# Peptides against a protein of PDB entry 7SID: the designs that were tried, part 75

Target 1, 151 residues: chain A of PDB entry 7SID
Amino acid sequence: LHMYLMLLKELPGEEYPLPMEDVLELLKPLSNVCSLYRRDQDVCKTILNHVLHVVKNLGQSNMDSENTRDAQGQFLTVIGAFWHLTKERKYIFSVRMALVNCLKTLLEADPYSKWAILNVMGKDFPVNEVFTQFLADNHHQVRMLAAESIN

## One batch from the design tools (peptide; made by RFdiffusion4, then SolubleMPNN)

Design b2_p19_7_s3 (from b2_p19_7, 9 letters changed)
Fold by OpenDDE base, seed 3:
Structure b2_p19_7_s3 (fold): chain B 151 residues (1-151), chain A 19 residues (1-19)
Amino acid sequence: as target 1 above (151 residues)
Amino acid sequence: SIEELTKEFFKEVGVEAPK
């Protein structure tokens, strides 16, 4: 886990995106890691903070290649899982803050939610639709972050 | 490097199917 988190932390910024093939390799264990530590608030927060680099890499892609679609799907599966558990009230505000930041970054890359769609329990939820739900979050900082992202 | 860290991680844990 610690080595994987270090790997995520050391990803280059959006100014120097990784090749999509490398992004795919990075995403391969992510679903398992998130699943294993889904009940650890600190680990979940750390993962969500670090995968912001992945979102930026995905948004820099100008090609609708098979690798791009695969990477987007792998990433959105994880985000959908975090959102689903958030709906079940499993996460404290700091984890929800990190999730909102991920959703904000997704909307910056895909404002019309053409590819940024969460599939949860067999249903599709566009990220822009998901994002607006955080405007009614129980924690004031989460509501404020969501509101600032829309304005 | 990212490549080295990736290789070391997969060496340690192996390639696992997503859950």
Scores: peptide ipSAE 0.022, ipTM 0.575, DockQ to the pose 0.069
Fold by OpenDDE base, seed 1:
Structure b2_p19_7_s3 (fold): chain B 151 residues (1-151), chain A 19 residues (1-19)
Amino acid sequence: as target 1 above (151 residues)
Amino acid sequence: SIEELTKEFFKEVGVEAPK
């Protein structure tokens, strides 16, 4: 886990985008890690903070690539899971803060949610619609962060 | 296995597990 988190942390951002093939390799174990540590608030927060770099890479890539679509799908699967668990009140505010930052970054890359769509329970939820729900979060800091993101 | 646990997790939350 530590090594994997370190790799995620060291992932270059939009200033130096990685080949999509490399992004895919990093995403492959992500679902497993998230699943194993879904009940660990600190690990979840750390994961969400580090995958911000992945979003930045995804936003800089050619959308015509099958690898890009695959990477986007794998990433959105994880985000969808975190969002679902958030709705079930499984995560404290600090984790939700990290999730909002991820969603914010997604919206910056895809303002119209053309590809940034969460599929949960067989239904599609555009990230822009999901994001607005955090404006009504129970924690004031989460609401503030969400509000700042729309300005 | 970890893979099986992962599949079960995503199934539980109603999200398709990545292949």
Scores: peptide ipSAE 0.187, ipTM 0.772, DockQ to the pose 0.794
Fold by OpenDDE base, seed 5:
Structure b2_p19_7_s3 (fold): chain B 151 residues (1-151), chain A 19 residues (1-19)
Amino acid sequence: as target 1 above (151 residues)
Amino acid sequence: SIEELTKEFFKEVGVEAPK
């Protein structure tokens, strides 16, 4: 876990996108890590904060290839899992804040939700639809962050 | 195994496992 989190931290910023092949390599263990630590608030928060770099890299890609679709799918699967557990009230506000930031970044990368769609329980939920639900979050800081993202 | 735990996780959260 420590080594993986360290690798996520070392991802380059939006100005220096990674090759899609490298993004895929970083995403490979992500689902397993999220599965193992889904009940650990601190680990989940850390993961969500660091995968922001992955979203930025995905958004900077001008290629519509199989690798791009694969990377998008793997990432959205993880976000969908966090979203579902959030609906079940499994996460404290700090984790939800990190999730909102991920959703915000997704919308910036894909404003028209061409690919940013969560599939949960066999149903499709565009990220913008999911995002608006955080405007009614029980914690004021989460609501404020969501509102700021719309402006 | 980790794979089994991962499968159970995706089942629990109602999302398809990545290919």
Scores: peptide ipSAE 0.474, ipTM 0.895, DockQ to the pose 0.760
Fold by OpenDDE base, seed 2:
Structure b2_p19_7_s3 (fold): chain B 151 residues (1-151), chain A 19 residues (1-19)
Amino acid sequence: as target 1 above (151 residues)
Amino acid sequence: SIEELTKEFFKEVGVEAPK
C-alpha cells in the first residue's frame, strides 16, 4: 500500500503529463486497493488526495483514444464507489472533503461532464449533478469547500 | 522517478495486490 501511495504522490501533474499508457498502468491496481481499504478513513483520504494528480494528468490529455477512455473509466469507477459510500454515510467529513476536491478537479478538466460521469448501481450521474449535492452536506466545512468551487 | 517506483511496486506487490 505505502509503495503504491508513493507512486500516486509522485505522479506528474499538469506541468509534465505522463503518456496515457503509463497512467493506465498506475490505475490497474487502484480499484483493488480502494476496495480493500474502503473502511479505513485515513487511507481513503490519502488515496483521494493523491489521485488528484491522476485527474490533472487525465485532463491534460488531448487525445480521445481508447486508452484515454479506459483510464477515465477506471478512475471514475473508484470515484463512483467513494461517492456511493458517501451517500451511505460511510465516510467522515475529512474523506468527503478530499472527494469534493477530486470532483472539483474533474469539473475543471471536464466542465460539461462529457466524460466525467459516475456509473453507480447501473445509473449514470454527471459529476456536475453529483458536485452540487455537497452544497447540502451535513458538515459545514464540506459545504464551504463545495461553495468555494462554484464562485 | 515514477518509472522506478512503478517497477518496484509491481515487482513487490503485483498489479492486483496492495502493499
Scores: peptide ipSAE 0.022, ipTM 0.562, DockQ to the pose 0.045; fails the geometry check

Design b2_p19_7_s4 (from b2_p19_7, 10 letters changed)
Fold by OpenDDE base, seed 4:
Structure b2_p19_7_s4 (fold): chain B 151 residues (1-151), chain A 19 residues (1-19)
Amino acid sequence: as target 1 above (151 residues)
Amino acid sequence: SIKELTEKFFKEVGVEMPK
């Protein structure tokens, strides 16, 4: 947690991504933190808002294939968990908004979901397919955000 | 510092800092 928070605050801009090894270190505690606070809407929203930079770093990386895949996998596991709980109606609209922003950023980095694939309960769900489901979200702001991302 | 960052984070989300 402490290491995650430290690295999160020191994330550079999209034009200068972190080394993948640093991204991996950042991701290590993330799943534990998310799991611990999965029932807290405010914590989840805050985490999702901050991890947008992680997505940008993953998308800009073109080196260290093994570490890249590992980092992508760890991050996608977290996103998959949030999505899964969203499907179970565990999150309010503001959390879903933050999740949509993460998915939007993923699609910007990987428009055709070549690597951005969520594995939940042993099944693969491409992020582009997952994203389109938010076009039918019960909350109008979530629908609007999703629609704006496609246009 | 890490301590300050941690405190800021938990304060922001309105959750008690873990031990």
Scores: peptide ipSAE 0.019, ipTM 0.431, DockQ to the pose 0.040
Fold by OpenDDE base, seed 5:
Structure b2_p19_7_s4 (fold): chain B 151 residues (1-151), chain A 19 residues (1-19)
Amino acid sequence: as target 1 above (151 residues)
Amino acid sequence: SIKELTEKFFKEVGVEMPK
């Protein structure tokens, strides 16, 4: 876990996008790590904060390739899981804040949810629709962050 | 580097690094 988190932390930002092959390498263990530590709020928050760079890398890609679709799918699976557990009230506000930031970044990359669609329990949820749910979050900071993202 | 860290990670967990 420590090594993986360090790896995520070292991801280049939007200024220097990674090759898609590198993004895929980073995403492959992500689902497993998230599953193992789904009940650890601090680990989840850390992961969500670090994968913002992954979203930026995905958004910078102008090529519609198999690798891009694969990377998008793997990432969205993880985000979908976090969304699902959020609906089950499993995460504190700070984790939800991190999730909103991820969703915001996704919408910046794909404002019309052409590919940013969460599949949870066999149902599809466009990220733009999912995002609006946080406008009614129980915590004021989450609502404020969501509202700021729309403006 | 990202490559180096990736290699270390997969080696540490005992999984073959994907191509």
Scores: peptide ipSAE 0.020, ipTM 0.459, DockQ to the pose 0.065
Fold by OpenDDE base, seed 1:
Structure b2_p19_7_s4 (fold): chain B 151 residues (1-151), chain A 19 residues (1-19)
Amino acid sequence: as target 1 above (151 residues)
Amino acid sequence: SIKELTEKFFKEVGVEMPK
């Protein structure tokens, strides 16, 4: 876990996008890691904070490539899982804050939710639709963060 | 490489790498 988290932490920012092949390799274990540590709030928060770099990389890539679509799908699977567990009230506010930041970044990259669509239990949810749900979050800081993102 | 680090990670946690 430590190695993987360090890897995520060391990803370059938006100014230096990764090759999509590297993004795919990074995303391969992510679903399993998230599943294994789904009950660890600190690990989940850390993962969500670090995958912000992945979103930025995806937004800077060639969206017409098969690898890009594959990477987007893998990433959205993870975000969808976090969203699902959030709906199940499994995460504290700090994890939800991190998730909102991920969704915000996704919307910045894909304002019209052309590719940013979460599939949960066989149903599709555009990220812009999912994002608005946080305006009614039980925690005031989450609501405020969500509100700031749409202003 | 990222690939090598990924493989090491899976080995450490005892989880099979996805195909």
Scores: peptide ipSAE 0.022, ipTM 0.478, DockQ to the pose 0.064
Fold by OpenDDE base, seed 2:
Structure b2_p19_7_s4 (fold): chain B 151 residues (1-151), chain A 19 residues (1-19)
Amino acid sequence: as target 1 above (151 residues)
Amino acid sequence: SIKELTEKFFKEVGVEMPK
């Protein structure tokens, strides 16, 4: 876990995008790691904060390649899992805030959720619709962050 | 490279690298 978190932390930003092949390699274990530590709020928050760089990389890539679609799918699976657990009220506000930041970045790349669609339990949830739900979050800081992200 | 770091990670945790 420690090494993986360090890897996520050291990801370059959108200014220096990773090759899609590297993004895929990074994403491969992510789902498993998230699953294993889904009950650890601190780890989840850390993961969500670091995967922001992944979103930025995905947004800068051509969307017509198989690798890009694969990376998008793997990433959205992870975000979908966090969203699902959020709906089940499994995460504290700080984790939800980190998730909102991820969703914000996704919307910057795909404002109309053309590809940014979460599939959870066989149902599709466009990220723009998911994002607006945080405007009604029980925690004021989450609501505030969501509102600021829209403007 | 990310690939190398990933491989090292899986070796450290004793888990097979995903395909």
Scores: peptide ipSAE 0.020, ipTM 0.463, DockQ to the pose 0.070

Design b2_p19_8_s1 (from b2_p19_8, 9 letters changed)
Fold by OpenDDE base, seed 3:
Structure b2_p19_8_s1 (fold): chain B 151 residues (1-151), chain A 19 residues (1-19)
Amino acid sequence: as target 1 above (151 residues)
Amino acid sequence: SELERLQEEVEEEMQKLLS
């Protein structure tokens, strides 16, 4: 975990996006890591905060390739899982804050949710529709962060 | 612990969603 998180932390920012091949390699173990540490919300929060760099890379990709679709799919699977559990009120506010930041970045890259669609249990949920739900979050900081994102 | 008990449902559902 520590090695993986260190790698994610050292990723180039939005100013210097990674090749999609590299992004895909970084995403491959993501679901497994999240599953392994699913009982530790602090670790989940940290993971979500670190994958922001990956989201930025995905958002800057203007190519429609197999690697792009694969990377998007793997990432959205993880985000969808966190969103689903958030909707069921199972994650603390710090995790929800990290999730909102991820969703915000997705909306910046894909404001009309052309590809940013969460598939959970066979149903599709466009991120632009999902995002508005956080405006009614129980925690004031989550609501504020969501509100800032739409302005 | 109390935290572990409260996170039991999280564990089960997350495992299913990411499996």
Scores: peptide ipSAE 0.252, ipTM 0.804, DockQ to the pose 0.079
Fold by OpenDDE base, seed 4:
Structure b2_p19_8_s1 (fold): chain B 151 residues (1-151), chain A 19 residues (1-19)
Amino acid sequence: as target 1 above (151 residues)
Amino acid sequence: SELERLQEEVEEEMQKLLS
């Protein structure tokens, strides 16, 4: 886990995106790691914070290749899982903050949710619609962070 | 722990969502 998190943390930023093939390799273990540490909210927070770099890389891509769709799908699956469980109030505010930050970054890259669509249990949820629910979050900091994205 | 108790249900759901 530690090595994986370090790798995610060292990922280049938006100005120098990685090849999509490399992004895919980074994403392959992600769902398994999230599942394994699903009950450790500190790890979940850390993961969500580190995958921000992945979001930026995905947003920079103007390619409509299979690899791009695959990478987007793998990432969105994880985000969808965290979102779903967040709705069930299974994660504390710090994890929700990290999730909102991911969603914010997605909206910056895809304001109209052309590709940023969460698929949960066979249903599609555009991120721009999902994001608005955090404006009514129970925690004030979560609401504020969400509000910053629409101002 | 309290955290583990709160997320006991997460265990099954997360596996389904990420499978």
Scores: peptide ipSAE 0.241, ipTM 0.809, DockQ to the pose 0.082
Fold by OpenDDE base, seed 1:
Structure b2_p19_8_s1 (fold): chain B 151 residues (1-151), chain A 19 residues (1-19)
Amino acid sequence: as target 1 above (151 residues)
Amino acid sequence: SELERLQEEVEEEMQKLLS
């Protein structure tokens, strides 16, 4: 876990996007790691904070390639899972904050939710529509962060 | 833990989603 988190943390930002093939390699173990540590709030928060760099890379890549679609799908699967548990109130505010940041970054990369669509239990949820639920979050910081994405 | 108990109802579905 530690080594994997370090790799995610060191991923270059928007100024230095990685080849999509490299992004895919980083994403391959992500779902398994998230599943394994789904009950650990601190690890979940850390993972969500680190995958922000992945979103930035995805937003600057060739969206027409098969690798890009594959990477987007793998990433969105994980985000969808965290969102689902968040709806069930299984995560504390710090994890929800990290998730909102991911969703916010997704909206910045894909404002019209062309690819930023969460599929949970066979149903599609565009991120721009998902975001509104956090405006009513119990924690004021989550509400405030969500409100920033409206503008 | 309490959180683990609260997550019990969604555990199988979450495993399917992340598998």
Scores: peptide ipSAE 0.235, ipTM 0.811, DockQ to the pose 0.084
Fold by OpenDDE base, seed 5:
Structure b2_p19_8_s1 (fold): chain B 151 residues (1-151), chain A 19 residues (1-19)
Amino acid sequence: as target 1 above (151 residues)
Amino acid sequence: SELERLQEEVEEEMQKLLS
């Protein structure tokens, strides 16, 4: 886990994106790690904070390539899972904050949710619609972060 | 922990979503 988290943390941002092949390799263990540590809120928060770099890389890639679509799909699956559990009121505010940051970054890369669509249990949820739900979050810091992101 | 217990109700859902 530690090694994987370090790799995610050190991923270059928007200015110097990695080849999509490398991004895919980093994403391969992600679902398994998230599932394994699903009950550990601190680990979940850390993962969500680190995968922000992945979104920045995805936004700079060729959206028409198979590798890009694959990477987007793997990432969105994880985000969708965390969002779903958030709807179940199972994550504390710090995890929700990290999730909102991920969604914010997605919207910056894809403002109209052309590819940023969460598929949960066979239903599609565009991120721009999902994001606005956090404007009504029970925690003031989550609401504030969401509100700042729309300006 | 108590927080971990809160996750029990959706544990199977999480596994399904990430499988």
Scores: peptide ipSAE 0.246, ipTM 0.821, DockQ to the pose 0.085

Design b2_p19_8_s2 (from b2_p19_8, 8 letters changed)
Fold by OpenDDE base, seed 3:
Structure b2_p19_8_s2 (fold): chain B 151 residues (1-151), chain A 19 residues (1-19)
Amino acid sequence: as target 1 above (151 residues)
Amino acid sequence: SSLEQLEKETEQEFKELLK
């Protein structure tokens, strides 16, 4: 876990995007790691904070390539899982804030949710629609963070 | 290997979580 988290942390941002092939290799174990530590709030928060760099890399890539679509799919699957568990009230506010930041970054890269669509249990949920739900979050800091994203 | 088996089991748990 530690080594993987370090790899995520060291991922270059938007200024120096990685080749999509390298992004795919990094994303390959992500779903497994998230599943294994889904009940650990601190680990989940850390993962969500680090994967922000993935969104930045995805936004700089050719969206029409197969590798880009594959990377987007793997990433969105994980985000969808966290969102689903959030709806079931499984995560504390700090984890939800990290998730909102991920969604915010997705909206910055894809404001109209052309590719940023969460598929959960066979249903599609555009991120722009998902994001607005956090405006009604029970925690004030989560609501404030969500509100700042639309200003 | 044992690591590969663990990875497969974890993947299965993830899939079950999203069912």
Scores: peptide ipSAE 0.038, ipTM 0.610, DockQ to the pose 0.527
Fold by OpenDDE base, seed 1:
Structure b2_p19_8_s2 (fold): chain B 151 residues (1-151), chain A 19 residues (1-19)
Amino acid sequence: as target 1 above (151 residues)
Amino acid sequence: SSLEQLEKETEQEFKELLK
């Protein structure tokens, strides 16, 4: 886990995007890692904070390539899982804060949710619709963070 | 490909764990 988290942390931001092939390699184990540590709040928060760089890379790539679609799908699967567990009240506010940041970054890259769509239990949820739910979060800091993304 | 199939299986397993 530690090694994998370090790899995610070392990802370049928007200024230096990675080839999509490299992004795919980093995403391959992500679902398994998230699944294994889904009950660990600190690990989940750390993962969500680090994958922000992945979103930034996705936004800088050719969205028409098969590799891009594959990377987007794998990433959105993880985000959808965290969102689902959030709805089940499994995560503390700090994890939800990290999730909101991911969703915010997704919306910056895809404001109209053309590709940023969460598929949970076989149903599609556009991220722009999902994001608005955090405006009514029980924790004031989560609501404030979500509100900052409106403008 | 076999790798693609493995990724799909991993995705499905993760989703099943959320049920």
Scores: peptide ipSAE 0.047, ipTM 0.637, DockQ to the pose 0.243
Fold by OpenDDE base, seed 4:
Structure b2_p19_8_s2 (fold): chain B 151 residues (1-151), chain A 19 residues (1-19)
Amino acid sequence: as target 1 above (151 residues)
Amino acid sequence: SSLEQLEKETEQEFKELLK
């Protein structure tokens, strides 16, 4: 886990996107790691903070490529899982903050949720619709962070 | 490895919960 998190942390920023093949390699363990540590608030927060770089990379890629769709799908599956568990009140505010940051970054890359769509339990949820739910979050900092994306 | 197997099993369980 530690080595994986370090790798995610060392990803270059949006100004220098990684080849999609490298992004895919980084995403391969992600679902497993998230699943294993889904109840660990600190690990989840750390993961969500680190994958922000992945979101930025995905936003600059060719949306028509198979690898891009694959990477987007893998990433969105994880985000969808975190969102689902958030709805079940499994995460503290700090994890929700990190999740909102991910969603915010997704909206910056895809404001109209053309590809940023969460599929949970067979249903599609556009990120822009999902994001608005955090405007009513119980924690004021989460609401504030969500509101910043609207302004 | 055993760790990898555990991760896969946990992932599968997690995915099933989201179906």
Scores: peptide ipSAE 0.039, ipTM 0.624, DockQ to the pose 0.629
Fold by OpenDDE base, seed 5:
Structure b2_p19_8_s2 (fold): chain B 151 residues (1-151), chain A 19 residues (1-19)
Amino acid sequence: as target 1 above (151 residues)
Amino acid sequence: SSLEQLEKETEQEFKELLK
């Protein structure tokens, strides 16, 4: 876990994106790591914060290749899972804050949710629609973060 | 405890979503 988290943390941001093949290699263990530590909300928060770099890389991709779609899909699957459990009140505010930051970054990369669509239980949920739900979050800091992202 | 129950429910749902 430590090594993997360090790799995610050190991933270059928007200014210097990595090749998509490298991004894919980093994403491969993500689902398993999230599943393994699903009970540890601190670890989940850390993971969500670190994968922000991945989103920035995905947003800078100018290629509409299979690898890009694959990377986007793998990432969105994990985000969709966290979002679904959030709706069921499974995560504290600090985890939701991290999730909102991920969604914010997705919207910056894809404002119209052309590819940023969460598929949960066989249904599609565009991230721009998902994001607005956090404007009504029970925790004031989550609402504030969501509101700041709109402007 | 309530926390343990929450974690158990989260675990089961996460497994289903990420299988």
Scores: peptide ipSAE 0.033, ipTM 0.606, DockQ to the pose 0.079

Design b2_p19_8_s3 (from b2_p19_8, 8 letters changed)
Fold by OpenDDE base, seed 4:
Structure b2_p19_8_s3 (fold): chain B 151 residues (1-151), chain A 19 residues (1-19)
Amino acid sequence: as target 1 above (151 residues)
Amino acid sequence: SELEKLKKETEEEMKKLLE
């Protein structure tokens, strides 16, 4: 886990996107890692914070590329899982903050949710619709962060 | 698809273990 998190942390910024092949390699373990540590709030927060770089990379990729769609799908699967568990009140505010940051970054890359769509339990949820739910979050800081994205 | 299966499995596994 530690090595994986370090790898995610060392990803370059939006100015220097990684080859999609490298992004895919980074995403491969992600689902399993999230599943294993789903009850660890700190680990979940850390993961969500680190994958922000992945979102930035995905936003600059060719959307009609097979590898891009694959990477987007794998990433959105994880985000969808976190969102689903958030709706079930399984995560504290700090994890929700990190999730909102991910969603915010997704909206910056895809304001109209053309590809940023969460599929949970066979249903599609555009990120722009999902994001608005955090405006009514129980925690003030989460609401504030969500509101900043609207302005 | 295989991706859809992964989505479902990940969600269900995470959900079950948190309940």
Scores: peptide ipSAE 0.119, ipTM 0.742, DockQ to the pose 0.099; fails the geometry check
Fold by OpenDDE base, seed 2:
Structure b2_p19_8_s3 (fold): chain B 151 residues (1-151), chain A 19 residues (1-19)
Amino acid sequence: as target 1 above (151 residues)
Amino acid sequence: SELEKLKKETEEEMKKLLE
């Protein structure tokens, strides 16, 4: 886990996009890691903070690439899982804050939710729709962060 | 596909957590 998190942390941001092949290699273990540590708030927070760079990287990629679509899908699967568990009140506010940041970044990359769509349990949820739900979050800091992201 | 596999795995884990 530690080594993997370090690799995610070292992922360059939007200004230094990685080859999509490298992004895919980084994403391959992600789902499993998230699954294993889904009940660990600290690990989840850390993961969500680090994958911000992945979102930024994906936003700079050619959407027509098969590898890009694959990477997007793998990433969105993880985000969808976190969102779903958030709705079930499984995550504390700090994790939700990190998730909102991910969603914000997704919307910046895809304002019209062309590809930023969460599929959870067979149902599609556009990120813009998902994002607005955090405006009504029980924690004031989450609401504030969500509100700031709109303007 | 690998994506579908990941989705299924994630869903199963979510279901387990919700039980």
Scores: peptide ipSAE 0.066, ipTM 0.707, DockQ to the pose 0.116
Fold by OpenDDE base, seed 5:
Order: C-alpha cells, then sequence, then structure tokens
Structure b2_p19_8_s3 (fold): chain B 151 residues (1-151), chain A 19 residues (1-19)
C-alpha cells in the first residue's frame, strides 16, 4: 500500500502529463486497493486525494485512443463506487470533500460530461449532475467546496 | 460503535461494486 500510494502521490499534474500507458499501469491496482481498505476512510481519503493527478493526466490525453477510454473507465468505476456509497451515507465529510475534489477536477477536464459519466448498478450518471447534489450536502464545508467549484 | 457499523456496511457495498 505504501509504495502504491507514493506512486500515486508523485504522479505529475496537468502541466506535465504522463504517457497513457503509464497511467494505466498505475490504475490497474486501484480497484483492488480501494476494496482492500474500504473500511479505512482515512486511506480512502488519501487515495481520492492522490488520484486527482490521474484525472489531470486524463484530461490532457487523446480521448480517441483505446488506452484513454480504458483508463477513464477504470477510474470512473472507482469514483462511481465512492459516490454510490456516499449516497448511502457511508462516508464522513472528509472523504466526501476528497470526492468532490475529484469530481471538480473531472468537470474541469470535461465540463459537459462527454466521457465523465458514472455507471452504477447499470445506470449512467453524468458527473455534472452528480456534482450538483453536493451543493445540498449536510456538511457546510462540503457545500462550500461544491459551491466554490461552480464559480 | 457507529463507526464500526459504518465501516462494515461500507465494506459489503464496496465489495459488490468492485468485484
Amino acid sequence: as target 1 above (151 residues)
Amino acid sequence: SELEKLKKETEEEMKKLLE
């Protein structure tokens, strides 16, 4: 876990994106790591914060490539899972804050949710629609973060 | 505790979503 988290943390941002093949290699263990540490909300928060760099890389990539679609799919599957559990009130505010930051970054890369669509239980949920739900979050800091992202 | 309950429920749902 430590090594993996360090790799995610050190991923360069939007200014200097990695090749998509490298991004894919980093994403491969992600689902398993999230599943393994699903009970540890601190770890989940850390993961969500670190994968922000992945989103930044995805936004700078060629959206027509198979590798890009694959990377997007793997990432969105994990985000969709976190969002679903958020709807079921399974996460404290700090985890939701991290999730909102991920969604914000997705919207910056894809404002119209052309590819940023969460598929949960066989249904599609565009991130722009998902994001607006956090404007009504029970925690004031989550609402504020969501509201700041709109402007 | 409430936190332990939440963690357990989260685990079960996460397994379903990521399996």
Scores: peptide ipSAE 0.064, ipTM 0.651, DockQ to the pose 0.076
Fold by OpenDDE base, seed 3:
Structure b2_p19_8_s3 (fold): chain B 151 residues (1-151), chain A 19 residues (1-19)
Amino acid sequence: as target 1 above (151 residues)
Amino acid sequence: SELEKLKKETEEEMKKLLE
């Protein structure tokens, strides 16, 4: 875990996107890591903060390639899981803050939610619709972060 | 305990979503 998180932390930012093949390699263990540490709120927060780089890379890529679709699918599955559990009130505010940042970055990359769609339990939820729900979050800092993202 | 129940529920739901 520590080595994986270190790698994610050291990834180039939006100015220097990685090849999609490299993004896929980084995403492969992500779901397993999230599943393994699903009970640890702090680890989940850290993971969400580090995967912001992945979102930035996905937003800069060509959406027509098979690798891009695969990467998008893997990433959105994880985000969808976190969002679903958030709706179930299973995550503390710090995790929700990190999730909002991920959703914000997704909307910056895909403002019209063409590909940024969360599929949870067989249903599709566009990220733009999901994001607005955080304006009514129980925690004031989450609401403020969501509001700042829209303005 | 309530905490234990919450952890178990979260674990099961996350497992199902990520499978």
Scores: peptide ipSAE 0.076, ipTM 0.644, DockQ to the pose 0.079

